# Peptides against a protein of PDB entry 7C96, part 56

Target 1, 73 residues: chain A of PDB entry 7C96
Amino acid sequence: PVIPDDFRCPISLELMKDPVIVSTGQTYERTCIEKWLQAGHGTCPKTQQTLTSTVLTPNYVLRSLIAQWCEAN

## One batch from the design tools (peptide; made by RFdiffusion4, then SolubleMPNN)

Design b2_p21_1_s2 (from b2_p21_1, 12 letters changed)
Fold by OpenDDE base, seed 4:
Structure b2_p21_1_s2 (fold): chain B 73 residues (1-73), chain A 21 residues (1-21)
Amino acid sequence: as target 1 above (73 residues)
Amino acid sequence: SREERIEKRFAEFTKAIEEAK
């Protein structure tokens, strides 16, 4: 089946295992966005908007939805 | 377990994505 785009990390294009939300509201795989920030970037990879915070919030709902999708398909 | 089944399926989908690249 076709994996929903919202379930794939905008950076790695892979199914997200540990999705986190950045200040712009976009969600990425934790390891990907951490590497991006560590490299000195202060923008959202997908939208290019400046991040108002470097805090990464776990997207537990999406994590659950992805798990449910994997189970159902 | 349910968790193990999901993890297995997750890995399979991950592999499928990689193979499509």
Scores: peptide ipSAE 0.564, ipTM 0.906, DockQ to the pose 0.036
Fold by OpenDDE base, seed 3:
Structure b2_p21_1_s2 (fold): chain B 73 residues (1-73), chain A 21 residues (1-21)
Amino acid sequence: as target 1 above (73 residues)
Amino acid sequence: SREERIEKRFAEFTKAIEEAK
């Protein structure tokens, strides 16, 4: 089945396993956004907005939705 | 590879940022 766009990381373009929310509200795969930050970037890849914080918040709701989708498909 | 794809995406995002300036 086709993976819903909202379940794909904007960077890896794959189904997210550990989705995290950045300060702009966008969600990415943890390992992908960490690599972006480690490369010296301080912006949100999707929106190009400057990140006000480098804190990554786990998106538990999305994680659960993805898990439910995977179980059904 | 997956790593090469991610690096390609990084380049695309970086280019977009530069072009927006």
Scores: peptide ipSAE 0.688, ipTM 0.922, DockQ to the pose 0.765
Fold by OpenDDE base, seed 5:
Structure b2_p21_1_s2 (fold): chain B 73 residues (1-73), chain A 21 residues (1-21)
Amino acid sequence: as target 1 above (73 residues)
Amino acid sequence: SREERIEKRFAEFTKAIEEAK
């Protein structure tokens, strides 16, 4: 089945396993956005907005939604 | 590979940022 766009990491283009929210509100796969930050970038890949914080907040709601989708598909 | 795909995406995002400046 087709994976909903909101469940795909903008970077890996795969179903997210550990989705995290950056300061701009966008969600990415943790390992992907960490690699982006480690590469010296200080912007949100998708929106190009400057990140006001390097804190990554787990998106537990999305994680749950993805899990539910996976169980049904 | 997955790693190559991610690298490609990074390049695309970087390019977009540069073009927006």
Scores: peptide ipSAE 0.689, ipTM 0.922, DockQ to the pose 0.807
Fold by OpenDDE base, seed 2:
Structure b2_p21_1_s2 (fold): chain B 73 residues (1-73), chain A 21 residues (1-21)
Amino acid sequence: as target 1 above (73 residues)
Amino acid sequence: SREERIEKRFAEFTKAIEEAK
């Protein structure tokens, strides 16, 4: 089935397994955003807004929604 | 594999960003 856009990482375009929220409020796959930050970028990949923090917050709500979707599809 | 797809897309994404600067 077609994966909902909100469940796909803006970078990998794959279904997120470990979604994390950056300071701009955008959510990415943890591995993708960590690679982005490690590469020396200080901006949000999708919006290019400057990140006010490099802290990555787990998006537990989205993780749960994705899990529910996977169980149903 | 999933990992390979992610790595490939990441490379393509970063390339596109750099070219857009």
Scores: peptide ipSAE 0.683, ipTM 0.914, DockQ to the pose 0.380

Design b2_p21_1_s3 (from b2_p21_1, 9 letters changed)
Fold by OpenDDE base, seed 1:
Structure b2_p21_1_s3 (fold): chain B 73 residues (1-73), chain A 21 residues (1-21)
Amino acid sequence: as target 1 above (73 residues)
Amino acid sequence: SKEKRIEEQFKKFEEAVLAAK
């Protein structure tokens, strides 16, 4: 089955395992966005908007949806 | 590999950031 686009990390292009939300509202795989930030970037990869914060918020709702999808597929 | 794919995506996003400035 094809993985829903909303379940794929914009960076890794794979199913997210630990999705986190950045200040712009976009969600990425934790390890991917952390590498982006560690590289010295202060913008959102997908939107290029400047991040108002480097805090990464776990997207528990999405993680749950992905888990449900994985169980069914 | 996954690592190379991520690197390729990084380059795309980095180029987009530069273009947006």
Scores: peptide ipSAE 0.437, ipTM 0.858, DockQ to the pose 0.953
Fold by OpenDDE base, seed 4:
Structure b2_p21_1_s3 (fold): chain B 73 residues (1-73), chain A 21 residues (1-21)
Amino acid sequence: as target 1 above (73 residues)
Amino acid sequence: SKEKRIEEQFKKFEEAVLAAK
């Protein structure tokens, strides 16, 4: 089945396993966004907005939604 | 591979950063 766009990481383009929210509100796979930050970037990949913080917040709701989708498909 | 896709996306986003300046 086709994976919903909201469940795909903008970087890996794959179903997210550990989705995290950046300061701009966008969600990415943890490992992907960490690599982006480690590369020296201080912006949100998707929006190009400057990050006000490098804190990554787990998106537990999305994680649960993805899990539910995986069980149904 | 996943790694190559990530690298390709990085290039895309990096280009976008440059274009935004």
Scores: peptide ipSAE 0.436, ipTM 0.857, DockQ to the pose 0.909
Fold by OpenDDE base, seed 2:
Structure b2_p21_1_s3 (fold): chain B 73 residues (1-73), chain A 21 residues (1-21)
Amino acid sequence: as target 1 above (73 residues)
Amino acid sequence: SKEKRIEEQFKKFEEAVLAAK
């Protein structure tokens, strides 16, 4: 089945398992965005906006939606 | 330029994509 675009990490381009939200509101796979930040980058990969914070907030709503989708497909 | 800056960031983005796989 085709994975909805909103369920794909902009970095890995794969279904997210541990989605996290950055300060710009964009969501990424945790491991992907952590590697991006660890590389010394201070911008949002998708929007190119400067991150106000490096805090990563779990997107539990999206995680739940993805889990439901996976169960059905 | 702004365009050049964006292109440079995209290059870094590509590196992150490769590193994440």
Scores: peptide ipSAE 0.299, ipTM 0.805, DockQ to the pose 0.091
Fold by OpenDDE base, seed 5:
Structure b2_p21_1_s3 (fold): chain B 73 residues (1-73), chain A 21 residues (1-21)
Amino acid sequence: as target 1 above (73 residues)
Amino acid sequence: SKEKRIEEQFKKFEEAVLAAK
């Protein structure tokens, strides 16, 4: 079935497995955003806002929602 | 141009996708 856009990483365009939240509030797949940051970028890929921190916070709520969706579909 | 800047960022976006996979 159709995967909700909010469940897809803005970078990989795939269903997120390890979603993390950046300082702007946007969520990405951990490996994807880490590569973006590693490349020297200091902005949020989706919004282009400047990141005030490089800390990545696990989005456990979204991970749970995705798991529930996968189980139901 | 603004369009060019957007395209450049998109390219970097794609590179990040490839590097992450």
Scores: peptide ipSAE 0.322, ipTM 0.817, DockQ to the pose 0.096

Design b2_p21_1_s4 (from b2_p21_1, 12 letters changed)
Fold by OpenDDE base, seed 4:
Structure b2_p21_1_s4 (fold): chain B 73 residues (1-73), chain A 21 residues (1-21)
Amino acid sequence: as target 1 above (73 residues)
Amino acid sequence: SKEEIIEEQFKKFQEAIEKAK
């Protein structure tokens, strides 16, 4: 089935398992964005906005939605 | 476009990860 765009990591283009929100409000797969940050990047991959914080906030709502989608498909 | 931005960032990401290995 077609994966909803909002359920795919903008970096890996894969279904997110551990979605996290960055300071810009965009959501990425945790491992992907962590590697991005560790590589020395300070911008939001999707928007190219400068990140004001490196804090990653779990997107539990999206995680739940993705889980529900996976169960149904 | 947003798609182009994502594609460019994806490329940068892949290159960065490859260099980090």
Scores: peptide ipSAE 0.052, ipTM 0.616, DockQ to the pose 0.141
Fold by OpenDDE base, seed 3:
Structure b2_p21_1_s4 (fold): chain B 73 residues (1-73), chain A 21 residues (1-21)
Amino acid sequence: as target 1 above (73 residues)
Amino acid sequence: SKEEIIEEQFKKFQEAIEKAK
């Protein structure tokens, strides 16, 4: 089945397993955004906006939606 | 465009990962 675009990480382009929200409100796969930050970048990959915080907040709602989708497909 | 921005950032990300190997 076709994976919904909202369920794909903007960086890996793969189905997210541990989605996290950055300060700009965009969501990424945790491992991807962590590697991005570790590489010395301080911007949001999707918007290029400067991140006001390096805190990564789990997107529990999206995680649940993805899990439900995976069970149904 | 938004798509162009994402593509450019994705490229930079991939290059960074390759250099880290």
Scores: peptide ipSAE 0.049, ipTM 0.615, DockQ to the pose 0.137
Fold by OpenDDE base, seed 5:
Structure b2_p21_1_s4 (fold): chain B 73 residues (1-73), chain A 21 residues (1-21)
Amino acid sequence: as target 1 above (73 residues)
Amino acid sequence: SKEEIIEEQFKKFQEAIEKAK
């Protein structure tokens, strides 16, 4: 089945397992965005907006939605 | 491996971002 776009990490293009929200409101796979930040970038990969914080907030709602989708598909 | 695939996609993404700047 086709994976919903909102369930894919913009970086890895894979189904997210540990989705986290950055300061711009965009969601990425934790490991991917951490690598991006560790590489010295201070912007949101998808939007190129400057990140006002490096805090990563778990997107539990999306994680649950993805889990439900995986169970059904 | 899955990790290698992710790393490759990440690299491609980085290149695309740099190109788009």
Scores: peptide ipSAE 0.032, ipTM 0.578, DockQ to the pose 0.400
Fold by OpenDDE base, seed 1:
Structure b2_p21_1_s4 (fold): chain B 73 residues (1-73), chain A 21 residues (1-21)
Amino acid sequence: as target 1 above (73 residues)
Amino acid sequence: SKEEIIEEQFKKFQEAIEKAK
């Protein structure tokens, strides 16, 4: 079935396994956003807003929703 | 592999961002 857009990483365009939230509130796959930051970028890939923090917060709610979706599909 | 797919998408995404600046 078609993966919901909100469940896809904006970078990889694939179903997120370890979704994390950046300071702008956008969610990405941990591996993808970490590589983006390691590449020297200090902005949110999707919104181009400057990140006020490089802290990545696990999106447990989304992780749970994705898990539920995977069980049903 | 999954890693290769991610790397390709990341590269394309970076290029798109650079072009949009």
Scores: peptide ipSAE 0.030, ipTM 0.571, DockQ to the pose 0.442

Design b2_p21_2_s1 (from b2_p21_2 with T3A E6Q E7K E8K E15K)
Fold by OpenDDE base, seed 5:
Structure b2_p21_2_s1 (fold): chain B 73 residues (1-73), chain A 21 residues (1-21)
Amino acid sequence: as target 1 above (73 residues)
Amino acid sequence: SAAEEQKKRLEEIRKELEELE
């Protein structure tokens, strides 16, 4: 089945396994955004906005939704 | 368009990070 766009990481375009929210409110796969930050970048890949914090907040709601979708598909 | 520019940017980022794997 087709993966919903909201369940795909904006960077990897793959189904997110550990979605995290950045300061701009956008969600990415943890591994992807961590690599981006480690590479020396301080902006949101999707919006180009400067990140006010490097804290990554787990998106538990989305993680749950994705898990439910995976179980059904 | 803005959407096309965003898509292009994200593709470049994906390629950059792919090299870091």
Scores: peptide ipSAE 0.671, ipTM 0.904, DockQ to the pose 0.904
Fold by OpenDDE base, seed 3:
Structure b2_p21_2_s1 (fold): chain B 73 residues (1-73), chain A 21 residues (1-21)
Amino acid sequence: as target 1 above (73 residues)
Amino acid sequence: SAAEEQKKRLEEIRKELEELE
């Protein structure tokens, strides 16, 4: 089945397994955004806005939605 | 367009991170 775009990481384009929210409100796969930050970047890949914080907040709602979708498809 | 520029940027980022893997 076709994976909804909202369930794909903006960077990897793969189905997110551990989605996290950055300070700009955008969601990415944890491993992807961590690599981006570790590479010395301080901006949001999607919006180019400067991140006011490097804290990554788990997107539990999206994680649950993705899990439900996977179970149904 | 803005959408095209964003797509291009994200593609470049994906390639950059892929090489770091």
Scores: peptide ipSAE 0.669, ipTM 0.904, DockQ to the pose 0.921
Fold by OpenDDE base, seed 1:
Structure b2_p21_2_s1 (fold): chain B 73 residues (1-73), chain A 21 residues (1-21)
Amino acid sequence: as target 1 above (73 residues)
Amino acid sequence: SAAEEQKKRLEEIRKELEELE
């Protein structure tokens, strides 16, 4: 079935397994955003806003929603 | 458009990160 856009990482375009929220409020796959930051970037890939923090917060709500979707599909 | 530019940027980022893997 078609994966909902909200469940896809803006970078990889794949179903997120470990979604994390950056300081701008955007959510990405942990691996993707970590690589982006490690590459020396300090901006949000989607919005281009400067990140006020490099802390990555797990998006538990989305993780749960994705899990539920996967169970049904 | 802004949306198209964002899409293009994200594609470039995806390519960049893919090369770093």
Scores: peptide ipSAE 0.671, ipTM 0.904, DockQ to the pose 0.927
Fold by OpenDDE base, seed 2:
Structure b2_p21_2_s1 (fold): chain B 73 residues (1-73), chain A 21 residues (1-21)
Amino acid sequence: as target 1 above (73 residues)
Amino acid sequence: SAAEEQKKRLEEIRKELEELE
């Protein structure tokens, strides 16, 4: 089945397993964005906006939606 | 276009992170 674009990490392009939200509101796979930040970057990969915080907030809503989609497909 | 530039950037980032693995 075709994976909805909103369920794919903007970086890895793979189905997200642990989606997290950055300060700009964009969502990424946790491992991907953590690697990006650890590499010394302080901007949002998708928007290039400077991150006002390095805090990563779990996107529980999206995680649930993806889980439901996976169960149905 | 802006969309194409974003796609290009994200591709480069993906490659960068791949090299770090």
Scores: peptide ipSAE 0.669, ipTM 0.903, DockQ to the pose 0.933

Design b2_p21_2_s2 (from b2_p21_2 with A2E T3E E6Q E7K E15K)
Fold by OpenDDE base, seed 2:
Structure b2_p21_2_s2 (fold): chain B 73 residues (1-73), chain A 21 residues (1-21)
Amino acid sequence: as target 1 above (73 residues)
Amino acid sequence: SEEEEQKERLEEIRKELEELE
């Protein structure tokens, strides 16, 4: 089935398993954004905005929605 | 377009991170 764009990581383009929100409000797969930050980058991959913090907040709502979608498809 | 440029940028980032693995 077709994976909704909102359920795909902007970087990996794969279905997110552990979605996290960055300071800009964008959501990425945890492993992807962590690698990006560890590489020395301080901007949001999608928006290019400077991150005000490196704190990654779990997107539990999206995680749940993805799980529900996976169960139905 | 702006969207196409964003896609290309994200592709480059994806490749960069893949090389770091």
Scores: peptide ipSAE 0.661, ipTM 0.900, DockQ to the pose 0.934
Fold by OpenDDE base, seed 5:
Structure b2_p21_2_s2 (fold): chain B 73 residues (1-73), chain A 21 residues (1-21)
Amino acid sequence: as target 1 above (73 residues)
Amino acid sequence: SEEEEQKERLEEIRKELEELE
């Protein structure tokens, strides 16, 4: 089935398993954004905005939506 | 376009991180 764009990580383009929200409000797969930050980057991959924080907030709503979608498909 | 440039940037980032894996 076709995976909704909002369920795909902007970086890996794969279905997110552990979606996290960065300070800019964009959501990425945890492993992807952590690697990006560890590589020394301080900007949002998608928007190029400077991250005001390195805190990654779990996107539980999206995680739930993805889980529901996976169960239905 | 802005959209194409963003796509290209994200592709480059994906490749960069893929090499780190």
Scores: peptide ipSAE 0.665, ipTM 0.901, DockQ to the pose 0.911
Fold by OpenDDE base, seed 1:
Structure b2_p21_2_s2 (fold): chain B 73 residues (1-73), chain A 21 residues (1-21)
Amino acid sequence: as target 1 above (73 residues)
Amino acid sequence: SEEEEQKERLEEIRKELEELE
């Protein structure tokens, strides 16, 4: 089945396995956003907003939704 | 458009991160 757009990482465009929320509220695959930050960037890839923090918060709700979708498909 | 600009930016970012892998 076709992967819902909301379940795809804005950067990799792949199904997220470990979705994390950045300070701007956007969600990305952990590995993708960590690489972005390590490369010296301090902005949100999607919105270009400056990140007020580099803390990455697990998006448990989305992780659960993706898991449910994967089980059904 | 803003959407196309965003899409293009994200594509460039994807390429950059791919090279860092």
Scores: peptide ipSAE 0.664, ipTM 0.901, DockQ to the pose 0.922
Fold by OpenDDE base, seed 3:
Structure b2_p21_2_s2 (fold): chain B 73 residues (1-73), chain A 21 residues (1-21)
Amino acid sequence: as target 1 above (73 residues)
Amino acid sequence: SEEEEQKERLEEIRKELEELE
């Protein structure tokens, strides 16, 4: 089945397993954004905005929606 | 366009992270 664009990580373009929210409000796969930050970057990949914090907040709502979609497809 | 530029940027980022794997 076709994966909804909102369920894909903006970086990997793959179905997110552990979606996390950055300070700009954008959501990425945890592994992807952590690699980006560890590489020395301090900006949001999608918006280019400077991150005010490097704290990654789990997006439980999206995680649940993705899980529900996977169960139905 | 802005969308095209964003797409190219994200592709470059994906490539960069892929090389780090």
Scores: peptide ipSAE 0.660, ipTM 0.900, DockQ to the pose 0.930

Design b2_p21_2_s3 (from b2_p21_2, 6 letters changed)
Fold by OpenDDE base, seed 1:
Structure b2_p21_2_s3 (fold): chain B 73 residues (1-73), chain A 21 residues (1-21)
Amino acid sequence: as target 1 above (73 residues)
Amino acid sequence: SEEEKREEHLEEIRKELEELE
């Protein structure tokens, strides 16, 4: 089955397993965004906006939706 | 387009992170 675009990490383009929200409101796979930040970057990969914080908030809603989709497909 | 530019940027990031792995 085709994976919904909203379930894919903007960076890896793979189905997200641990989606996290950055300060700009965009969601990425935790591993991807952490690598980006560790590389010394301080901007949102998708929007290029400067991040006001490096705090990553788990996107529980999306994680649940993805889990439900995987279960049904 | 803006979408194409965004995708190009994301592709560059994807490449960068792949090299760091």
Scores: peptide ipSAE 0.611, ipTM 0.888, DockQ to the pose 0.934
Fold by OpenDDE base, seed 2:
Structure b2_p21_2_s3 (fold): chain B 73 residues (1-73), chain A 21 residues (1-21)
Amino acid sequence: as target 1 above (73 residues)
Amino acid sequence: SEEEKREEHLEEIRKELEELE
């Protein structure tokens, strides 16, 4: 089955398990974006926009959609 | 294209994070 692009982390390119939203609205796998931030970066990997906050918000909607997709495929 | 540039950038990030592991 082909994994929808929206379900893949922009960094790892893998199916997201713990998707989180950054201040720019982009979603990443938690582990990936945390490593990026810990490395001292303050920009959004995908958009290169400066993050206004380092707070990571769980994307529960996407998490649910991915779970549903996994169950069906 | 802009999309290609974006993908190249993301690839660099992916490699960087891989090296940090």
Scores: peptide ipSAE 0.606, ipTM 0.886, DockQ to the pose 0.948
Fold by OpenDDE base, seed 3:
Structure b2_p21_2_s3 (fold): chain B 73 residues (1-73), chain A 21 residues (1-21)
Amino acid sequence: as target 1 above (73 residues)
Amino acid sequence: SEEEKREEHLEEIRKELEELE
């Protein structure tokens, strides 16, 4: 089945397994955004806005929605 | 368009991270 765009990481374009929210409110796969930050970048990949924090907050709601979708498909 | 520019930027990031893997 076709994976909903909102369930795909903006970077990898793959179904997110561990979605995390950055300071700008955008969500990415944890491993992807961590690599981006570790590479020395301080901006949001999608919006290009400067991040006010490097804290990554787990997006439990989206994680649950993805799990439900996977279970049904 | 702005959407096209955004996608081009994300593609560049994707390539960069791919090289780091």
Scores: peptide ipSAE 0.603, ipTM 0.885, DockQ to the pose 0.943
Fold by OpenDDE base, seed 5:
Structure b2_p21_2_s3 (fold): chain B 73 residues (1-73), chain A 21 residues (1-21)
Amino acid sequence: as target 1 above (73 residues)
Amino acid sequence: SEEEKREEHLEEIRKELEELE
């Protein structure tokens, strides 16, 4: 099935399982963004904006949408 | 284009993180 672009992690390009939102509002797979941050980076991979916080907020809405899509496909 | 540049950047990141995996 064709995975909606919004459901793919900008980094891994894979269907997100644990989507999290960074300070810039962009969403990534938790594992991917954590690795990026752990590597010493402080910018948003997609926008290259400096992150004002390293807090990762679970994107529950997207998680739900992805789950619904997976169930239907 | 801006989109191409963005994608190239993301690709570099993907490669970097892939090596860390």
Scores: peptide ipSAE 0.610, ipTM 0.887, DockQ to the pose 0.910

Design b2_p21_2_s4 (from b2_p21_2 with T3L E6Q E8K E11K E19K)
Fold by OpenDDE base, seed 5:
Structure b2_p21_2_s4 (fold): chain B 73 residues (1-73), chain A 21 residues (1-21)
Amino acid sequence: as target 1 above (73 residues)
Amino acid sequence: SALEEQEKRLKEIREELEKLE
């Protein structure tokens, strides 16, 4: 089945397993955004906005939606 | 276009991070 765009990480383009929200409100796969930050970057990959915080908030709603989709497909 | 530029940037980022794996 075709994976909904909203379920894909903007960076890896793969189905997100551990989606997290950055300070700009964009969601990425945890491992992807952590690597980006660890590489010394301080901007949002998708929007180029400067991140006001390095805190990553789990997107539990999206995680649940993806889980439901995976169970059905 | 703006969308094309975004996709290009994200691709470059993906490639950069892929090298770190």
Scores: peptide ipSAE 0.676, ipTM 0.906, DockQ to the pose 0.907
Fold by OpenDDE base, seed 1:
Structure b2_p21_2_s4 (fold): chain B 73 residues (1-73), chain A 21 residues (1-21)
Amino acid sequence: as target 1 above (73 residues)
Amino acid sequence: SALEEQEKRLKEIREELEKLE
């Protein structure tokens, strides 16, 4: 089945397993955004906005939605 | 377009991160 775009990481384009929200409000796969930050970048990959914080907040709602979708497909 | 530019940028980022690990 076709994976909904909202369930794919903007970077990897794969179904997110551990989605996290950055300060700009965008959601990415944890491993992807962590690698980006560790590489010395301080901007949001999708929007190019400067991150006001490097804190990554788990997107529990999206994680749950993805899990439900996976169970049904 | 702006969307195409964004997709291009994200692709470059993806490729960059793939090379790291």
Scores: peptide ipSAE 0.676, ipTM 0.907, DockQ to the pose 0.912
Fold by OpenDDE base, seed 2:
Structure b2_p21_2_s4 (fold): chain B 73 residues (1-73), chain A 21 residues (1-21)
Amino acid sequence: as target 1 above (73 residues)
Amino acid sequence: SALEEQEKRLKEIREELEKLE
């Protein structure tokens, strides 16, 4: 089945397993965005906006939606 | 377009991170 775009990490393009939200409101796979930040970048990959914080907030709602989708497909 | 530029950028980022693995 076709994976909804909102369920794919903007970087890896793969189904997210541990989606996290950055300060700009965009969601990425945790491992992807952590690598980006560790590489010395301070901007949002998708929007290019400067991150006001490096705190990564788990997107529990999306995680749940993805889990439900996976169960049904 | 803006969308194409975004996709291009994200692709480059994906490739960059792949090299770091």
Scores: peptide ipSAE 0.675, ipTM 0.906, DockQ to the pose 0.933
Fold by OpenDDE base, seed 3:
Structure b2_p21_2_s4 (fold): chain B 73 residues (1-73), chain A 21 residues (1-21)
Amino acid sequence: as target 1 above (73 residues)
Amino acid sequence: SALEEQEKRLKEIREELEKLE
């Protein structure tokens, strides 16, 4: 089945397993955004906005939605 | 367009991070 675009990481384009929210409100796969930050970047990949914080908040709602979709498909 | 530029940027980022693997 076709994976919904909202369930794909904007960077890897793969189904997110550990989605996290950055300060701009955008969601990415944890490993992807961590690599981006570790590479010395401090901006949001999708919006180019400067991140006001490097805190990554787990997107539990999206994680649950993805899990439900995976179980049904 | 704005969307095309965004997709181009994200592709470049994906390629950059892929080299770090």
Scores: peptide ipSAE 0.674, ipTM 0.906, DockQ to the pose 0.925

